# Peptides against a protein of PDB entry 1EMU: the designs that were tried, part 17

Target 1, 132 residues: chain A of PDB entry 1EMU
Amino acid sequence: PPYLKWAESLHSLLDDQDGISLFRTFLKQEGCADLLDFWFACTGFRKLEPCDSNEEKRLKLARAIYRKYILDNNGIVSRQTKPATKSFIKGCIMKQLIDPAMFDQAQTEIQATMEENTYPSFLKSDIYLEYT

## One batch from the design tools (peptide; aimed at target 1 I20)

Design b2_p16_8 (made by RFdiffusion4)
Pose (drawn by RFdiffusion4):
Structure b2_p16_8 (pose): chain A 132 residues (1-132), chain P 16 residues (1-16)
Amino acid sequence: as target 1 above (132 residues)
Amino acid sequence: EEEELLEQNIEEAMTS
């Protein structure tokens, strides 16, 4: 059963659209869906190839991720990401040197944040328990 | 435009 696999690893949960939908509903109710959206945004950004034809799209996307999740140090993703990590990201944006992996460290920190609090809470939530 | 591109990128990553 897919719902049982979700309890075995966060990666199993985020590899199933039903799992993602349920988990995001939980996060939305807890006021922190940005954690998951950011996690997927980093993955989406990284899979774009660094060729000339994608340069403009990639820069715009890197700025968008930075503006929404990294810029103001008050949003949940910004609060859960380290200062040096955000400093590096800002540098990449300003220099326009956006490597595909530039958000990897921030993604890892956000991933650990979900594994540490919201993911375990989700597995004990009414939403999950009802679904199962 | 950049906000819409972000939303699209997130949707594509989630459905991948």

Design b2_p16_8_s1 (made by RFdiffusion4, then SolubleMPNN; from b2_p16_8, 6 letters changed)
Fold by OpenDDE base, seed 1:
Structure b2_p16_8_s1 (fold): chain B 132 residues (1-132), chain A 16 residues (1-16)
Amino acid sequence: as target 1 above (132 residues)
Amino acid sequence: EEDKLLEELIEEAIAS
């Protein structure tokens, strides 16, 4: 069953709608749902291929991601990303150089945070165990 | 406004 695959890798969990839903619920209870939301925001952003018609939208989205997750010093995403990574993103925003991959390093760092902490905890949580 | 844009972006990414 899918829930067994979720325990084998975080990637498998994040590829499953039910898995995502349960994991996000768990993260919200732990006060760190922003980790997952940011991860998917980065994924969604990267999928937007640059073109003349979506330039303004991509810039707005990049700014939104930056302001919500990176600029907020009290946020868990900001606390779990490296200063150099945050500085790079800030630079992209200020220069309005919006590459689809501009959040990749930050996404990697947040993914590592989940791998090391929240994902293992999720697999030991009541919400996951009761689902099995 | 930005929150709505982000929510849509995230939802689309999850649904993909």
Scores: peptide ipSAE 0.753, ipTM 0.959, DockQ to the pose 0.879
OpenDDE base, seeds 2, 3, 4, 5: peptide ipSAE 0.752, 0.750, 0.752, 0.751; ipTM 0.959, 0.959, 0.959, 0.959

Design b2_p16_8_s2 (made by RFdiffusion4, then SolubleMPNN; from b2_p16_8, 8 letters changed)
Fold by OpenDDE base, seed 5:
Structure b2_p16_8_s2 (fold): chain B 132 residues (1-132), chain A 16 residues (1-16)
Amino acid sequence: as target 1 above (132 residues)
Amino acid sequence: DEDKLLEELIQEAISS
């Protein structure tokens, strides 16, 4: 069953909509749903290929991601990303140089945080165990 | 406004 694949890797969990739903519910209870939301925001942003018609929208999205997750010093994403990574993103925003990969390093760092902490905890949670 | 844009971006990423 799919829930067994979820225990094999975080990647498998994030490829399943039922898995995502359960994991997000767990993260919300832990006060760290922003980790997952940021991860998917980065994925969605990277998929937007630059073109003349979406240039303004891409800039607005990049600014929104930056302001909500990176600039907020009280947020868990900001606390779990390295200063150099946040500085790089800030630079891109200020220069309006919006590369599809500008959030890749931050996404990697947040993914590592989930791998090391929240993902293992989820597999031990009542939410996951009751689903099995 | 930005929260709505982010929500749409996230949902699109999840459903893709």
Scores: peptide ipSAE 0.779, ipTM 0.966, DockQ to the pose 0.868
OpenDDE base, seeds 1, 2, 3, 4: peptide ipSAE 0.778, 0.779, 0.776, 0.774; ipTM 0.966, 0.966, 0.966, 0.965

Design b2_p16_8_s3 (made by RFdiffusion4, then SolubleMPNN; from b2_p16_8, 5 letters changed)
Fold by OpenDDE base, seed 1:
Parts: structure tokens; sequence; C-alpha cells
Structure b2_p16_8_s3 (fold): chain B 132 residues (1-132), chain A 16 residues (1-16)
């Protein structure tokens, strides 16, 4: 069953709607749902292929991601991303150079945070175990 | 405004 695949890899969990829902519920209880939201925001952003017609929208989205997750010094995403990574993103925003991959390093760092802490904890949680 | 845009982006990414 899918829940067994979730225990084998974080990727499998994040590729399943039920898995995402349960994991988000767990993260909310832990006060760190922004980790997951940021991860998906980065994924969604990268999928937007640059073109003349969507340039303004992509810039607006990039700024939104930056302001909500990176600029917030008290946020868990900001705390779990390296200063150089945050500085790079800030630079992209300021220069309005919005590459689809501009959040990749930050996403990697947040993914590592989840792999190291929240994902293992989720697999030990009542939320996951009661589902199985 | 930005929150709504982000929510849409996230939802699209999750459902893809």
Amino acid sequence: as target 1 above (132 residues)
Amino acid sequence: EEDELLEELIEEAESS
C-alpha cells in the first residue's frame, strides 16, 4: 500500500495526495508547515517556463516567496536556509533576474531539514501510525 | 494578494 512507500522515501510521501495531507497536518501541529509549503512553492515556481507573457507574474510570485519565507527572520524557512542562499535570492529579486531555478538551493536545504527531522518524526507520529 | 498567489502556486504543484 502507498503508506509503506511513504516510509521508504520522502519523495514518495510528497508524490501522494493523501501523504501530503497527513504530513501537512503533522507539520502544522509541530508549527513548521511552512517547510512543506515552501518546498511546493519552489516546485511550482520552477515549473513556470519563462516567457514574455508571464514575466510579470513570475516576478510577483518570486517576490511573494521571498517576502513570506526568506525575509521573515523568525520563520522556520529563514532559520533553516543558509545566509548565502538567502542573499542570492535577495539579489535575484533586486535585479529582477528571475531564473526558474533561483530557489533550488533553498529548496534543497529545506528538503534536508525535513529529511533530518520532521519526516522521521512523522513516521513515528500517531497521525501516520493510525492511518496504517 | 501575494498569499493568494502563493496558495494557488502551491496547490498546483501538489496536484501535478
Scores: peptide ipSAE 0.756, ipTM 0.958, DockQ to the pose 0.877
OpenDDE base, seeds 2, 3, 4, 5: peptide ipSAE 0.752, 0.750, 0.754, 0.753; ipTM 0.958, 0.957, 0.958, 0.958; seed 2 fails the geometry check

Design b2_p16_8_s4 (made by RFdiffusion4, then SolubleMPNN; from b2_p16_8, 8 letters changed)
Fold by OpenDDE base, seed 1:
Structure b2_p16_8_s4 (fold): chain B 132 residues (1-132), chain A 16 residues (1-16)
Amino acid sequence: as target 1 above (132 residues)
Amino acid sequence: DEDKLLEELIQEAIAS
């Protein structure tokens, strides 16, 4: 069953909509749903190939991601990303150089945070265990 | 609204 695959890798969990739903519920209870939301925001952003018609929208999205998760010093995403990574993102925003991969390093760092902390905890949670 | 834009972006990523 899919729930067994979820325990084998975070990637398998994040590729399953039921898994995502349960994991997000768990993260929300732990006060750190922003980790997952940011991860998917980065994924969604990277999928937007730049063109003349979507330049304004891509800039708005990049700015929104930056302001919501990176600029907020009280946020868990900000606390779990390195200063150099945040500075790079800020630079991209200020220069309006919006590459699809501009959030990749931050996404990697947040993914590592989930791998090391919240993902293992999720597999021990009542939410996951009751589902199995 | 930036929150709405982010929600749409996230949902699209999850659905894909």
Scores: peptide ipSAE 0.783, ipTM 0.967, DockQ to the pose 0.876
OpenDDE base, seeds 2, 3, 4, 5: peptide ipSAE 0.782, 0.780, 0.779, 0.782; ipTM 0.967, 0.966, 0.966, 0.967

## One batch from the design tools (peptide; aimed at target 1 D15 G44 K47)

Design b2_p17_1 (made by RFdiffusion4)
Pose (drawn by RFdiffusion4):
Structure b2_p17_1 (pose): chain A 132 residues (1-132), chain P 17 residues (1-17)
Amino acid sequence: as target 1 above (132 residues)
Amino acid sequence: SDEELIQEAIKRGQEAY
């Protein structure tokens, strides 16, 4: 059963669209869906190849992710990401040196944040328990 | 425009993952 696999690892949960939908509903109700959206945005950004034809799209995307999740140090993703990590990201944006992996460290920190609090809470939530 | 790019990245990130 897919719902049982979701309890075994966050990666199993995020590899199933039903799991993602349920988990995002939970996060939305807890006021922190940005954690999940950012996690997937980093993955999406990284898979874009660093070729000339993608250069403009990638810069606009890197800036968008930075402006929504990294810029104001008040949003949940910004609050859960380290200062040095955000500093590096800002540097990449300003220098326009955007490696595909530039958000990797921030993604890891956000992933750990979900594994540490919201993911366990989700597995004990009414939404999950009802679904199962 | 930023929100559209993020939504496209989220969709692509989910498919790639």

Design b2_p17_1_s1 (made by RFdiffusion4, then SolubleMPNN; from b2_p17_1, 9 letters changed)
Fold by OpenDDE base, seed 2:
Structure b2_p17_1_s1 (fold): chain B 132 residues (1-132), chain A 17 residues (1-17)
Amino acid sequence: as target 1 above (132 residues)
Amino acid sequence: EDDELIEEAIELGIKEN
């Protein structure tokens, strides 16, 4: 069953709507749902193909992600990303150089945080174990 | 507006992951 695959890799968990739902519920209880939301927001941003018709929208989205997750010093995403990574993103925003990959390093760092901490904890949680 | 844009991006991210 899918829940067994979730225990084999974070990738398998994030490919399943039910897995995402349960994992997000767990993260909310832990006060760190922003980790997952940011991760998916970065993926969504990267999938937007740069073109004249969506340039303004991409800029607005980049600014929104920056303001909500990177600029907020009290947020878990900000606390779990390196200062150099945050500075790079700020630079892109200020210069209005909105490359599809501009959040990749931050996404990688947040993914590592989930892999090392919240994902293993989820597999030991009552939410996951009661689902199985 | 920021929250709406981010929500849309999250939905796209889930779909395209």
Scores: peptide ipSAE 0.837, ipTM 0.973, DockQ to the pose 0.992
OpenDDE base, seeds 1, 3, 4, 5: peptide ipSAE 0.836, 0.834, 0.835, 0.836; ipTM 0.973, 0.973, 0.973, 0.973

Design b2_p17_1_s2 (made by RFdiffusion4, then SolubleMPNN; from b2_p17_1, 5 letters changed)
Fold by OpenDDE base, seed 2:
Structure b2_p17_1_s2 (fold): chain B 132 residues (1-132), chain A 17 residues (1-17)
Amino acid sequence: as target 1 above (132 residues)
Amino acid sequence: EDDELIEEAIKLGQEAL
């Protein structure tokens, strides 16, 4: 069953709608749902190829992600990303240089946080175990 | 508006996997 694959890799968990739902519920209880939301937001942002027709939308989205997750010093995403990474993102926003890869390093750092902490904890949680 | 844009990006991100 799919829930067994979820325990094999974080990728398998995030590739399943039911897995995402349960994991996000767990993260909300832990006060760190923003980790997952930011991760998916970065993936979505990267999928938007630069072109004249979506330039303004891409800029607005980049600013939104920056304001919600990077600028907030009390947020878990900000706390779990390196100062140099946040500074780079700020620079991109200020210069309006919105490369599809501008959030890649931040996404990598947040993914590492999930891999090392919240994902293993989820697999030991009542939410996951009761589902199995 | 920020929340709406982020919500759309999250959905797009989920579909990208």
Scores: peptide ipSAE 0.822, ipTM 0.970, DockQ to the pose 0.947
OpenDDE base, seeds 1, 3, 4, 5: peptide ipSAE 0.822, 0.821, 0.821, 0.822; ipTM 0.970, 0.970, 0.970, 0.970

Design b2_p17_1_s3 (made by RFdiffusion4, then SolubleMPNN; from b2_p17_1, 9 letters changed)
Fold by OpenDDE base, seed 2:
Structure b2_p17_1_s3 (fold): chain B 132 residues (1-132), chain A 17 residues (1-17)
Amino acid sequence: as target 1 above (132 residues)
Amino acid sequence: EDDELIEEAIELGIKEL
């Protein structure tokens, strides 16, 4: 069953709507749902191909992600990303150089945080164990 | 507006997997 695959890799968990739902519920209880939301937001942002028709939308989205997750010093995403990474993102925003990969390093750092901490904890949680 | 844009991006990100 899918829940067994979820225990084999974070990728399998995030590739399943039910897995995402349960994992997000767990993260909310832990006060760190922003980790997952930011991760998916970065993926969605990268999917938007640069072109004249979506330039303004991409800029607005980049600014929104920056303000919501990077600029907030009290947020878990900000606390779990390196200062140099946050500075790079700020630079992109200020220069309006919105490359599809501008959040890649931050996304990698947040993914590592989930892999090393919240994902293993989820597999030991009552939410996951009661689901199995 | 920021929350709406982010929500849309999250939905798009989920569909990518």
Scores: peptide ipSAE 0.769, ipTM 0.948, DockQ to the pose 0.962
OpenDDE base, seeds 1, 3, 4, 5: peptide ipSAE 0.766, 0.766, 0.765, 0.767; ipTM 0.946, 0.947, 0.947, 0.947

Design b2_p17_1_s4 (made by RFdiffusion4, then SolubleMPNN; from b2_p17_1, 9 letters changed)
Fold by OpenDDE base, seed 2:
Structure b2_p17_1_s4 (fold): chain B 132 residues (1-132), chain A 17 residues (1-17)
Amino acid sequence: as target 1 above (132 residues)
Amino acid sequence: EDDELIKEAIELGIKSI
């Protein structure tokens, strides 16, 4: 069953709608759902190819992601990203240089946080174990 | 507006993986 594959890799968990739902529920209880939301937001942002028709929307989205997750010093995403990474993103926003890869390093750092902490904890959680 | 933009991006991200 799919839940067994979820225990094999975080990728397998995030490739399943039910897995995402359960994992997000767990993260909310732990006060760190923003980790997953930010990760998917970055993926969505990167999928938007730069062009004249979506330039303004991409800028607005980049600013929104920055304001919600990077600028908030008390937020878990901000706490789990390196100062240099946050500074780079701020620079991109200020210069309005909105490259599709501008959040890649931050996404990598947040992914590492999930891999090392919240994902293993999820596999030990009542939410996951009761589902099995 | 920020929340709506982020929500849309999250949904797009989920569909992309």
Scores: peptide ipSAE 0.820, ipTM 0.970, DockQ to the pose 0.950
OpenDDE base, seeds 1, 3, 4, 5: peptide ipSAE 0.819, 0.817, 0.818, 0.819; ipTM 0.970, 0.969, 0.970, 0.970

Design b2_p17_2 (made by RFdiffusion4)
Pose (drawn by RFdiffusion4):
Structure b2_p17_2 (pose): chain A 132 residues (1-132), chain P 17 residues (1-17)
Amino acid sequence: as target 1 above (132 residues)
Amino acid sequence: SSVVDSEAERVNDNLLD
C-alpha cells in the first residue's frame, strides 16, 4: 500500500502525487506549505540545463525562488535556512552566476527541517490517519 | 520520477507567472 511506503521515507512520500497532495494539505493547515513548494522548486530549477537558450529563463527562475523564499528573512524557508547558505545564494543571484546546483544546500536544509518536524507530525496527523 | 518532475515543473511555472 502506498500510504505505508510513505511512512518509511520522506522520499517515498514525495514520489507519490497522492502523498504530496495530502502532505501539502497538512502543511497548508500548519501554515508552512512553502517548505514543500521550495523543495520542489529547487528540484525543478536544477533539472534545467545551463545552455544559452535557457539562460534567461533560468535567471528569472533563480530570482523568483530567491525573492519568494530567500530574500525576506521572515518567511519560514528563510528562517529555516542558514545565514551562510543564504549569503551564497544571494551572491549567485547578484553575480548572475547561477549553477544548476546553487540551491542544493538550501534544499538539503529545508529537507532536514521537514524530516525533523512536519514529516513526523504528518504521519501522526488526523489527515494521514483518516486517509489510511 | 515523473511525478516529482511534473510537480517541480508546476511549482516553477507558478513562480514564473

Design b2_p17_2_s1 (made by RFdiffusion4, then SolubleMPNN; from b2_p17_2, 11 letters changed)
Fold by OpenDDE base, seed 4:
Structure b2_p17_2_s1 (fold): chain B 132 residues (1-132), chain A 17 residues (1-17)
Amino acid sequence: as target 1 above (132 residues)
Amino acid sequence: SAVRDKISQEVIEELLK
């Protein structure tokens, strides 16, 4: 069953609608749902083609991601990303240099946080265990 | 995956409101 695949890799968990839903519920209880939302935001952002017709939308989205997750020093995403990474993102925003890969390093760091902490904890949680 | 694409778009749409 799918829930067994979720325990094999975070990748499998994040490919499953039910898995994502349960994981997000768990993260909300832990006060760190922003980790997952940020990860998906970065994924979606990278998929947007850089072209003249998308420039305004991409800049707006980049600013929204920055303001919600990076600028908030008390947020879990900000606390789990390196200062140099956050500084680079800020620089891109200020210079309006919106490369599709501008959030890649931050996404990598947040993914590592999930792999090392929240994902293992989820597999030990009542939410997951009761589902199985 | 299709699921990841869907969720990513939902998150983006929420951010752009």
Scores: peptide ipSAE 0.813, ipTM 0.974, DockQ to the pose 0.851
OpenDDE base, seeds 1, 2, 3, 5: peptide ipSAE 0.812, 0.813, 0.811, 0.812; ipTM 0.974, 0.974, 0.974, 0.974; seeds 2, 5 fail the geometry check

Design b2_p17_2_s2 (made by RFdiffusion4, then SolubleMPNN; from b2_p17_2, 11 letters changed)
Fold by OpenDDE base, seed 2:
Structure b2_p17_2_s2 (fold): chain B 132 residues (1-132), chain A 17 residues (1-17)
Amino acid sequence: as target 1 above (132 residues)
Amino acid sequence: SEVVEKISQEVIEKLLE
């Protein structure tokens, strides 16, 4: 069953709508749902291919991601990203150099946080265990 | 994956609201 695959890797969990739903519920209880939302935001942003027609949209989205997750020093994403990474993102925003990969390092760091902490905890949670 | 793509799209659309 799918829930067994979820325990094999975070990747498998994030490829399943039900798995994502349960994981998000768990993260919300832990006060760190922003980790997952940020991860998805970065993925969505990277998929927007730069062109004249979406330049404004990409800039607006980059700013939104920055303001919501990076600028907030008390936020879980900000706390789990390195200062140099956040500084780089800020620089991109200020210079309006919106490369599709500008959030890649931050996404990697947040993914590592999930891999090391919240994902293992999820597999030990009542939410997951009761589902199985 | 299709799921990741779908949810990613939903997340960014919400951010743009």
Scores: peptide ipSAE 0.805, ipTM 0.972, DockQ to the pose 0.827
OpenDDE base, seeds 1, 3, 4, 5: peptide ipSAE 0.801, 0.801, 0.804, 0.802; ipTM 0.972, 0.972, 0.972, 0.972

Design b2_p17_2_s3 (made by RFdiffusion4, then SolubleMPNN; from b2_p17_2, 8 letters changed)
Fold by OpenDDE base, seed 1:
Structure b2_p17_2_s3 (fold): chain B 132 residues (1-132), chain A 17 residues (1-17)
Amino acid sequence: as target 1 above (132 residues)
Amino acid sequence: SSVVEAESQKVIDELLS
């Protein structure tokens, strides 16, 4: 069953609608749902290829991601990303140099946080165990 | 992944709303 695959890798968990739903519920209870939302935001952002028609949308989205997750010093994403990473993102926003990969390092760091902490905890949670 | 793509789009839509 799919729930067994979820325990094999975070990737498998995030490739399943039910898995995402349960994991997000768990993260919300832990006060760290922003980790997952940021990860998805970065994934979606990277897929927006630069072009004239996408320029305004990409800039707006980059700013939104920055303001919600990076600029907020009280947010878990900000606390779990390196100062140099956040500084780089800020620089991109200020210079309006919006490369599709500008959030890649931050996404990597947040993914590592999930892999090392919240994902293992999820597999031990009542939410997951009751689903099995 | 179609699932990841769909979820990413939802998050983006919320950010841009």
Scores: peptide ipSAE 0.823, ipTM 0.973, DockQ to the pose 0.850
OpenDDE base, seeds 2, 3, 4, 5: peptide ipSAE 0.823, 0.821, 0.823, 0.823; ipTM 0.973, 0.973, 0.973, 0.973

Design b2_p17_2_s4 (made by RFdiffusion4, then SolubleMPNN; from b2_p17_2, 10 letters changed)
Fold by OpenDDE base, seed 2:
Structure b2_p17_2_s4 (fold): chain B 132 residues (1-132), chain A 17 residues (1-17)
Amino acid sequence: as target 1 above (132 residues)
Amino acid sequence: SEVRDKISEEVIESLLS
């Protein structure tokens, strides 16, 4: 069953509608839901094709991601990303240099946080175990 | 995956709304 695949890798969990839903519920209880939302935001941002018609949308989105997750020093994403990474993102926003990969390092750091902490905890949670 | 892509788009649209 799918829930067994979720225990094998975070990748499998994040490819499943039910898995994502349960994981998000768990993260909310832990006050860490922004980790997952930021990860998905970065994924979606990177997929947007850079072109004249998307320029305004991409800039607006980059700013929104920055303001919600990076700028907030009390936020879990900000606390789990390196200062140099956050500074780089800020620089991109200020210079309006919106490369599709501008959030890659931050996404990597947040993914590592999930892999090392929240994902293992999820597999030990009542939410996951009761589902199985 | 399609699921991942769909959720990513939903998150983005939420940020832009």
Scores: peptide ipSAE 0.804, ipTM 0.972, DockQ to the pose 0.851
OpenDDE base, seeds 1, 3, 4, 5: peptide ipSAE 0.803, 0.801, 0.803, 0.804; ipTM 0.972, 0.972, 0.972, 0.972; seed 5 fails the geometry check

Design b2_p17_3 (made by RFdiffusion4)
Pose (drawn by RFdiffusion4):
Structure b2_p17_3 (pose): chain A 132 residues (1-132), chain P 17 residues (1-17)
Amino acid sequence: as target 1 above (132 residues)
Amino acid sequence: GAATDTAAEEAVTNLLE
């Protein structure tokens, strides 16, 4: 059963659209869906190839992710990402040197944040328990 | 997987809107 696999690893949960939908509903109710949206945005950004034809799109996307999740140090993703990590990301944006992996460290920190609090809480939530 | 890729694609599309 897919719902049982979700309890075995966060990667199993985020590899199933039903699991992502349920988990995001839980996060939305807890006021922190940005954690998941950012996690997927980093993955999406990284999969874009660094060729000339994608240069403009990638710069705009890197800026968008930075502006929404990294810029103001008050949002949940910004609060859960390290200062040096955000400093590096800001540098990449300003220099316009955006490697596909530039958000990897921030993604890892956000991933650990979900594994440490919201993911376990989700597995003990009414939403999950009802679904199962 | 396919679900992860779709979710990633939707996340970046929403940010470029």

Design b2_p17_3_s1 (made by RFdiffusion4, then SolubleMPNN; from b2_p17_3, 8 letters changed)
Fold by OpenDDE base, seed 1:
Structure b2_p17_3_s1 (fold): chain B 132 residues (1-132), chain A 17 residues (1-17)
Amino acid sequence: as target 1 above (132 residues)
Amino acid sequence: SAARDAAAEAAIAALLA
């Protein structure tokens, strides 16, 4: 069943609708839902093709991601991203150089945080175990 | 996957709301 695949990799968990839902519920209980929301926001952002028709949307979205997750020094995402990574993102925003990959490093760092901490904890959680 | 794509779109929509 799918829940066994979830235990094999975070990738498998995040490819499954039920897996995403349960994991996010767990993260909310831990006060860390922003990790996953940011990760998905970065994924969605990177998919937006840079073109004239998307320019306004992409800039607005980049600013929103920056303000919500990077600029907030007390947020879990900000605490789990490196200063140089955050500085780079800030620079992109200030210069209005909105490359599709501008959040890639931050996403990688947040993914590592999940892999090392919240994902393993999820597999030991009542939420996951009761589902199995 | 479809689920991942949907979650990504939902995350974007929430930020732009």
Scores: peptide ipSAE 0.826, ipTM 0.976, DockQ to the pose 0.938
OpenDDE base, seeds 2, 3, 4, 5: peptide ipSAE 0.825, 0.824, 0.824, 0.824; ipTM 0.976, 0.976, 0.976, 0.976

Design b2_p17_3_s2 (made by RFdiffusion4, then SolubleMPNN; from b2_p17_3, 8 letters changed)
Fold by OpenDDE base, seed 2:
Structure b2_p17_3_s2 (fold): chain B 132 residues (1-132), chain A 17 residues (1-17)
Amino acid sequence: as target 1 above (132 residues)
Amino acid sequence: SAARDAASEAAIQKLLE
């Protein structure tokens, strides 16, 4: 069953509707749902290829991601991303250089945070174990 | 995956509200 694959990799967990739902529920209880929300926002952002028709949307979205997750110094995403990474993103926003990959490094760092902490904890949680 | 696609779309739509 899929829940066995969830224990094999975070990738498998995040490719499954039930896995995503349960993991987000767990993260919310831990006060760190922003990690997952940011990760998915980055994924969605990267899918938007730059063109004239979506330029405004992409800029707006980039600004929204930046303001919500990067600029907030008290946020868990900001605390778990490196200063150089945040500085790069800020630079992109200020210069209006909105490359589809501009959040890739931040996403990688947040993914590492999940891999090292919340994902293992999830696999030991009542939420996951009761599901199995 | 379809689930990941849906989750990513939902995430960006929420930010654009």
Scores: peptide ipSAE 0.820, ipTM 0.975, DockQ to the pose 0.937
OpenDDE base, seeds 1, 3, 4, 5: peptide ipSAE 0.820, 0.817, 0.819, 0.819; ipTM 0.975, 0.974, 0.974, 0.974

Design b2_p17_3_s3 (made by RFdiffusion4, then SolubleMPNN; from b2_p17_3, 7 letters changed)
Fold by OpenDDE base, seed 2:
Structure b2_p17_3_s3 (fold): chain B 132 residues (1-132), chain A 17 residues (1-17)
Amino acid sequence: as target 1 above (132 residues)
Amino acid sequence: SAARDAASEEAIEKLLE
């Protein structure tokens, strides 16, 4: 069953609708749902083709991601991203150089945070174990 | 995956609302 694959990799968990739902519920209880929301926002952002019709949307979205997750010093995403990474993102925003990959490093760092902390905890949680 | 795609779109929409 799919839930067994979830225990094999975070990637498998995040490729499954039920997995995403359960993991998000768990993260909310832990007060760190922003990790997952940011991760998916970065994924969605990278998928947007840089073209004339998307320019305004991409800039707006980049700014929104920056303001909500990177600029918020009290946020878990900000605390779990490296200063150099945040500085790079800030630079992109200030220069309005909105490359599809501008959040890749931050996404990688947040993914590592999940891999090392919340994902293992999720697999030991009542939410996951009761599902199995 | 379809699930990941949907979750990504939802995340974007939430930020743009």
Scores: peptide ipSAE 0.815, ipTM 0.973, DockQ to the pose 0.938
OpenDDE base, seeds 1, 3, 4, 5: peptide ipSAE 0.814, 0.812, 0.813, 0.813; ipTM 0.973, 0.973, 0.973, 0.973

